# Designs tried in a protein design run: peptides against a protein of PDB entry 9GMZ. Part 180

Target 1, 343 residues: chain A of PDB entry 9GMZ
Amino acid sequence: TGFPLELLTRPATERLAYFENYTVAHPRLKEVYEILMRTIAEPAGASFIFVYGASGVGKTTLRLRVEQKLTELALPKLESDRARVPVVGIEAIAPESRYFNWKEYYTRALITLEEPLIDHKFDYGVRGISRDNFGKINVESKVVAPALRRALENALIHRHPDVFFVDEAQHFGKVASGYKLQDQLDCLKSLANMTGILHCLLGTYELLTFRNLSGQLSRRSVDIHFRRYCADSPEDVQAFKSVLLTFQQHLPLAETPNLVDHWEYFYERTLGCIGTLKDWLKRVLSDALDREATTITLKDLQKRALSVAQCQKMFKEIQEGERQLSETEADVQNLRSALGLGA

## One batch from the design tools (peptide; made by RFdiffusion4, then SolubleMPNN)

Design b2_p20_2_s1
Fold by OpenDDE base, seed 3:
Structure b2_p20_2_s1 (fold): chain B 343 residues (1-343), chain A 20 residues (1-20)
Amino acid sequence: as target 1 above (343 residues)
Amino acid sequence: SAEEEARLRKLAEEFSKPLP
């Protein structure tokens, strides 16, 4: 089944919004989604979940779909417990400075946790945190990071989400020294421990540095690798082609474009990352809608493709991350063999 | 497998819902 044909008579904005809101179910997303949902339901004493993978693999889409599902599952309980929030999700912002801005992080987390639709007003016990007439949180500039942390701890305890998502979490690692990175991890660990809330950090392979720096976090974390599709795997190629087929059916255009015949070009410019593919197709769709075009051509695709230089850079970053994981797997096997547990 | 395809179809149906 493709897009609703009635969209062809709708404004370009509505047609684009349809495609933006559409998610292709594909094997890697399904696998990670099922593991993540299970881990959130049964954390087994874990305080952290690390979801790592290539940039543009679809981690944000995974987060949003999990947030949607957790919200849907919580609805019957939310009617009785008006203070509860089922899930909270934020994006970590790249620091403009050499230091991660914890004040901004706590402020954004508080704002997200206390959306205006929550009827239950909570007093954070912190001077300079107020609600406006619309129920939106206002944080005065004078409020210091330790006070915002206490406010967030209290809010997380009171709202008791099943998970706290932090997307683009590699930005915590952009601190110039391993010692400072440990301090960031200890801060996050303390927040998780003080609140009892499971934290899920989603990010690039740079998150592997967090895993390696803290043997204490490894004991309390679940690792989820969100893999890209690999062109050397026939099964992965078939899955990637199936994603292209699904996208071509869900582009709200009068004539269905043939994306599948160009699968190698799509693979070359996405590295098997479905998020990168979706974003590319979104840009091309927007251009086509602006021109009132009936279909998408190869020339339209080429205009919005990532450059070869961008793809080469991204591929090097992926290869380094995949190498580090492969080495870790080999080290585990070697350790098991050395312990007499067998391979 | 047929079961994996069935599970993928079920997930596709769930993901057919727009994101909020």
Scores: peptide ipSAE 0.353, ipTM 0.892, DockQ to the pose 0.161
Fold by OpenDDE base, seed 1:
Structure b2_p20_2_s1 (fold): chain B 343 residues (1-343), chain A 20 residues (1-20)
Amino acid sequence: as target 1 above (343 residues)
Amino acid sequence: SAEEEARLRKLAEEFSKPLP
């Protein structure tokens, strides 16, 4: 099934919005989605879930689809428990300084938890936190990070989400010293322990460095690797071609472009990352709609492609991340062999 | 497998819904 043909008579903004909101179901996304949903439902005493993978693999899309599903599943309970929030999702911001801005993190988390749709006014126990006339949370500049943390802890306990998502979580690790990285981990651990709320950290392979700093987190964490498609796997190549076929059917253009015939070029410039592919096609679609074009050409694709230098940089970062994971798998095998369990 | 394709199709139907 392709896009709704009625879109061809709609404004370019609606046509673009359709493609932006469209998600291709693909094998790797399905696998990670099912594992994540199961782990949230049955955390088995875990306090953390780590979802790591290449930049542009589709982690934000995964988060948003899980948030949607958890919200849908919670709707019948939310009618009886108006204080409950089913899920909370925030994006961690890259620190502008050598220090992570915890005040900003707690403020953003609190604002996201306390959306205006919640009729029940909660007292945060902190002076300088108020609601405006629209129910939006306002935090006065005088409120310090420890007070915002207490407000967030109380809000998380009261709202009791099934999971707290932190996207771009590698930004917690962008601190100049190993000591400060440990303090960041201990801060997150304390928040999860004090609230009893499961935390899911999504990030690049840089998140592995952050995860590996705490042997105590490893005992209370579940790991989920969101893999890219690899060109050396016939099954992965076929899945990638199937994604291209689906995208070409869902581009709201008068003539269906043949993307599948160019699969090698798409692979070269996305490294098997479906988020990177979608973002590329979105840029090309926007350009085509601005020109009132009937289709997308190879020349249009080339104009918005990542440069070879960008792809080479991204590929080095991917290879380093995949190497670190492969070493961890080898370490498990070596540990099993050393324990006499056999390979 | 045919079952895996059927599950992928079902997920595709769920993902056809707009994000909120």
Scores: peptide ipSAE 0.350, ipTM 0.891, DockQ to the pose 0.175
Fold by OpenDDE base, seed 2:
Structure b2_p20_2_s1 (fold): chain B 343 residues (1-343), chain A 20 residues (1-20)
Amino acid sequence: as target 1 above (343 residues)
Amino acid sequence: SAEEEARLRKLAEEFSKPLP
């Protein structure tokens, strides 16, 4: 089943919004979604989940779909517990300075926890945190990071989300000379332990550096590798073609474009990353709608494609991440063999 | 497997809902 045909009579903004909100169910997304949902339901004493994979693999889409599902599942309980928030999701900002801005992190987390729809006013016990007439949190500039942390700890305990998501979490690794990345991890670990709230960090393969530096986090973490599709796997190629087929059916255009015939070009310019593919198609769809075009051409695709140089850079970053994971798996096998445990 | 395809279809139906 394709897009609703009624969209062809709707404004370009509504047609674009349909495609933006559309998610292709594909094997890798399904696998990671099921593992993540299961781990959130039964964390088994884990305090952290690490979801790592290539930039543009679809981690943000995964997060948003899990947030949606957790919210839907919590609705019956939220009617009885008006203080509860089912899930919290934030994106970590790349610091302009060499230091991660904890004040900004805590502020954004507090603002996200205190959605205006929560009738239950919570006193943070911190001067300079208030709600406006719309229920939005305002944090005064005078509030220091330790006070914001205490406010967030209290808010997380009171709202008791099933999980706290941090997207682009590799930005925690941006530490100035003389500070240890370990101190950032210990801060996150302390927040998770003090609140009893499961934290899910989503990011690039740079998150592996965090895992390796904290032998204490590794004991309380679950790892989820969100893999791209690989052209050397026939199954992955077929899955990638199936994603292209689904996208071409869900582009709200009068004539269905043939994306599948160009699968190699799509693979070359996305590296098997479905988020990169969706973002590319969104840009091309926007251009087509602006021109009132009936379809998308190869020339339209080429205008919005990543350059070969960009793809080569992204591919090197992916290969380094995949290599680090492969070495870790080999080290585990070598350790098991050395312990007299079968491989 | 037929079961995996059924699970994928079910997930596709869930993902057909707009994100909030």
Scores: peptide ipSAE 0.338, ipTM 0.889, DockQ to the pose 0.143
Fold by OpenDDE base, seed 4:
Structure b2_p20_2_s1 (fold): chain B 343 residues (1-343), chain A 20 residues (1-20)
Amino acid sequence: as target 1 above (343 residues)
Amino acid sequence: SAEEEARLRKLAEEFSKPLP
């Protein structure tokens, strides 16, 4: 089934919002969604989940859909426990300074954790944290990072989410000269341990650096690789074409564009990353709606495509990440062989 | 498999709901 035909009579803003909020179910997203949902339900003593993959593979979409599902599943319990928040999701910010800003991180985490439950006053146990007349959390400039951490620990314990999501988590790796990445991991580990809350870090292949830093983290982490579609796999090519077919059916335009016939061009400019594809189509749809166009053309696609130079850069970053994973898989096989378990 | 396609269709129905 395509988009609701009634959208063709609706404002451009509503048509664009429909496409923005639409998610294509595709094999790789299904796989990682099912693994992530199962791991959250049964963490088996894990304190961390790492979800890594190419930029634009769809990690944010995965997060948002899991947050939606966890919220839906928690609704019956929220009636009995009004203090509970089912899930918390934040995006880590790239530091403007030479080091990760923990004060900003804790502040944003607190704001996000408390936003859904404006009417319930919570005592953070920290002076200089207040709510305004609109229920928005205000953190005074004098509040130091250790105090904000305690406030977040208390809030996480009280609200008891099933998981705490951190998107763009590779930004924790932004460490100043003389600081250790280990210190950042120890901070996160301590937060997870003190609260008993499962943390899910989503990010690029730069998250693989976190795997090697602590044998203790490795014992308490689950790893999920969100793979792109590969052109050398017939099954992946077919899945990618099926995604294009679904997107063309869900573009709220009077005339359905033929995206599938251009699948190679879409693959060339997205590297098999469905998030990159969606963002591209969103830009093109916005342009078409602004012109009151009945359809999109190849020329419209070309105007909003990533440049070949951008794609080449992104592809090098992907290849390096995929290489690191392949080496890790080989190391596991070598370890199994050395243990006498066989390949 | 037919079962995997059925599971994908079910997920598509869930994902047809707008994000909040």
Scores: peptide ipSAE 0.361, ipTM 0.895, DockQ to the pose 0.174

Design b2_p20_2_s2
Fold by OpenDDE base, seed 1:
Structure b2_p20_2_s2 (fold): chain B 343 residues (1-343), chain A 20 residues (1-20)
Amino acid sequence: as target 1 above (343 residues)
Amino acid sequence: DEEERRRLEELAEQFSQPLP
């Protein structure tokens, strides 16, 4: 099955929006989705979930699909409990300075948590936090980070989401010193402990630095590795080709482009990352629609491809992350062997 | 290969289904 054929008579904006909103349920996404949903439902005393993988693997797509599903599952309960928010998700911002901006983090978290037009005005117990006439949170410039933290703690306790998502969470680690990174982790731990809310941090392999810094986090965290497709695995190659075929069928163009015949070129320029692939195809589709083209050519693909230099940089970052995970697995095996447990 | 094409089509149909 492909895209709805009626889209061919629709404006370019609707055709592009269809493809943007379309999600391929590829094996790695489905696997991580099922693990994440199960872990949220039954956290077993965990306070943190770490979802790590390559840039462009599809972590944001995973988050959005889980947020959608949790919202759908909560709808019957939200009719009776109008104060509850089923899920809250924010994106962490890269620090402009050597310091993470907690004031901005707390402000964004509060805004996102209160975006639902929940008729119930919650008093945050903090002067200088108000709702405007449109129900949006206004934070006065005089409100300090500790006050915003207390407001967020109170809001999380009152709204009681099943999970708090932080996307691009590697940005917590972009602080210059190990002690400052520990302070950031202790701040997040304290927020999770004080609220009783499960936190899910999604990010690149730089999140592994958080695993290594705290033996206490490891005891209360669940780790989920969102893997890319690897060209050395026949099963992964078959899955990647099938993803190309699925996207090919869902490009709202008059003539179906042959993407599968170029699978090696797609692999070379995405490194098996489906998010990178989707973003590439979206750019190419936008260009094709702007030209009123009937199909996509190899030249159109080449025009919007990542450069070889960008791919080489991205591949080095992936290899370093995969190496760190492999070393951790080897360390577990070595520990088991040293304990007299079989490999 | 026609068999490869058939396998890819079957997988693509599965991948076109919504997440559970």
Scores: peptide ipSAE 0.385, ipTM 0.920, DockQ to the pose 0.874
Fold by OpenDDE base, seed 5:
Structure b2_p20_2_s2 (fold): chain B 343 residues (1-343), chain A 20 residues (1-20)
Amino acid sequence: as target 1 above (343 residues)
Amino acid sequence: DEEERRRLEELAEQFSQPLP
């Protein structure tokens, strides 16, 4: 199985869009997807889900696939309940200042939640929030963060999504002190409690700091580790090679490139992160399409690879995150053994 | 190895299927 052969006669933009929208259902993605979907369906009193893993492991792809599935599952109910939104997903932005911009966060959340396609107009009761002629939310600069929060709380209650996604959620942690991080968590916890909406935070291993700071969040959170593929595991190497084989079949080129023969080089420059691999292949595909090339070569791959210095930095961040998780798992086992529950 | 190639092809076919 591969890409539709008709794509070879289509514009470069359509060929690139096909590959961009294509998702490899690799074992780690499938596992995390199933856990996440089950947890959203049956949160069991959880207010938060934390999805953490390496940068470029595929967390944004996971989010988008879950958003799609939740939307599909909700379609029959949306015909009768025109006010409901099945899912809302935003990306947290890195603050330009030493402080997280809650005003911008609430504004983005409101804009995303109140997409123009929703026929049922809701009045937020906040002066300076309006809809344009296209139904898009406009927030005046004079609107303060507490008013935007109340508007978002009311919108979330009225629209009642199954989950609220925040991608790149490690940006909540980019504050000058650990105390400010606690304030961010208390703010998010309050929003989840006031609305009754499940929040899913996706991010890097820096999210582990959030988990450790709030013993109350830990009791009301589900943790999901999105692991990379490891070269010291034969099963992980086999899965990684099979991902390369799948991607080579889905590159809309006249001649199928042999990616599998270069698996060690792909692993060296992706660290077993499939999102990093996909982004790399997308850049190489774009270059090939611009040249009207029939295939991609090792030279084309090398031109768009991450530098060794970038990979070394990323690997150090991964090793630190994996170490922290391993220590936590050992601590849990030690606690269970000390309690007489067995390991 | 031909057996390795066959196994990779089987896995690639599984990975080509949509998420459930």
Scores: peptide ipSAE 0.385, ipTM 0.918, DockQ to the pose 0.846
Fold by OpenDDE base, seed 2:
Structure b2_p20_2_s2 (fold): chain B 343 residues (1-343), chain A 20 residues (1-20)
Amino acid sequence: as target 1 above (343 residues)
Amino acid sequence: DEEERRRLEELAEQFSQPLP
């Protein structure tokens, strides 16, 4: 199995778009996808799902694939319930200021909930929120964050998504001096409780600091660790090599490049993160298509690789996150032992 | 190794399938 051969006669933009839209169903993605889909279907009283893992592990790909699947599954029901949105996904933006911009968060969430295809105008009950003739939400600058929150609560209740995704959710942890990170958690918890909507926060290992602050959230949260592939695991190395082989077969080039023979170099420059790998290959493919090249060489790969210094920084951040998780697992064992529960 | 290559090809075929 490989890319459609007819792509070789198509424009570079279409060839690149094919690869951009192509998703490798690698073991870690499939595992997390299955757990996430099951948890969304059966939350069991959970209000939060935390998906954490390295930057570039593929969390955004996971989100988009779940959003697609939830939309597909909802289509038959959406014909009868035109008010329903199956899923909402936003990306939390790093605050330019030392303060998380809740006004911007609520505005983006509202804009995302108001897909153009939803004919049913919802009255948000808030002055200064309007819809144009194209269904686009306009939020007047005078609308304050508490009013936008009420509008979002009402919209989430009315649209009743199966899940509300927040990507890059570690940005909620960026609080100014004097504000408690707990207050941000309590705000999100209140939104989830008031709406009855399951929230899924996707982020880096910095999300663990946020998760650990509330013992009450721990009781109502499901944790999903999206692991990278580790070079010390033969099974993970085999999976990583197979991902390279799959990408090799799906690069729309006249000559199939041999990526697998360079697996150690790919691992060194991606740290086992498949999103980082895909982004790298996308850049290299774009360069190859621009010069009408028949294949990709090691030199082409080297030109677009992350620097050793970037990889060393990323690896330190990964090691710190993996360490924190290992300590948490040890704490569970220590707690069980202290309770007189066998190991 | 030819056996390793075969195993990688089998896995790659599985990874080429859409998510369920």
Scores: peptide ipSAE 0.378, ipTM 0.916, DockQ to the pose 0.906
Fold by OpenDDE base, seed 4:
Structure b2_p20_2_s2 (fold): chain B 343 residues (1-343), chain A 20 residues (1-20)
Amino acid sequence: as target 1 above (343 residues)
Amino acid sequence: DEEERRRLEELAEQFSQPLP
């Protein structure tokens, strides 16, 4: 099991693209993937899914794989229902201002919904939204956020995606006041309710603030914790080493590098986050391919590693998030115990 | 350890499989 050996004769761009598109089906990814796919298939009255975990844990990979799978599953139906889009995924942008840019959010969502493959012209009911000659959505600068919202609501209703993904959704929380965050949550809730479309918010542990602010969202949301691998767990260490071995086998290089022997160094610089690991290896692979190198060395790895200071900062953020979850879990357990429900 | 290596290889083979 490894990369296709024919890649060694292919251009560096094709070799890099292979590795970029390669996904290790590691236990935590598989678990959250299965939960997410099940929840999307059977929301059971949920309007929201929250997927939270460390930065670089692999949430974007999870999203992309779910988007791919939902698209593949929908293909037979899309021939008969040309209006349908199976899935929509966007990344929330950190606001440059103290306020989340809803206009940009709605515009990006509309553009993503209307990928050129949809032959059916939809009238958004909003002046200044059109398709160009290539079928791409054009939004005139004069279109205001409330109009874009209505257009998005209409588009979501018409296209009926199984889920609407918002990656980096913690950026909704970057609002100057708790009240504005509540207003944003109410806005998202209203969008989900008005459209009947399931929303999946993926982000860091900062998404936990969304759970605490809206007791109403708590009743209509599913939580998925995408955990990192922990070095204090022998099982997690074994899984992490096996991920390294898998990546080692799938680096399209003439000589297989020994990554597993350096697992502690990889763990130190990734904190058990497989996305961070993959991105690190991509950078190192790109450098190796540019040099026409036959393999990757420890020195090559060191050149592209996160600094110790970066890792320390990231680790503090992770520990705070994990602590908050642990406290919440303990509170639930204490409540259960107090109610006479066994542990 | 050879047993550890074997176990890692088994897991790596599992991880190399596509998501369901």
Scores: peptide ipSAE 0.388, ipTM 0.919, DockQ to the pose 0.834

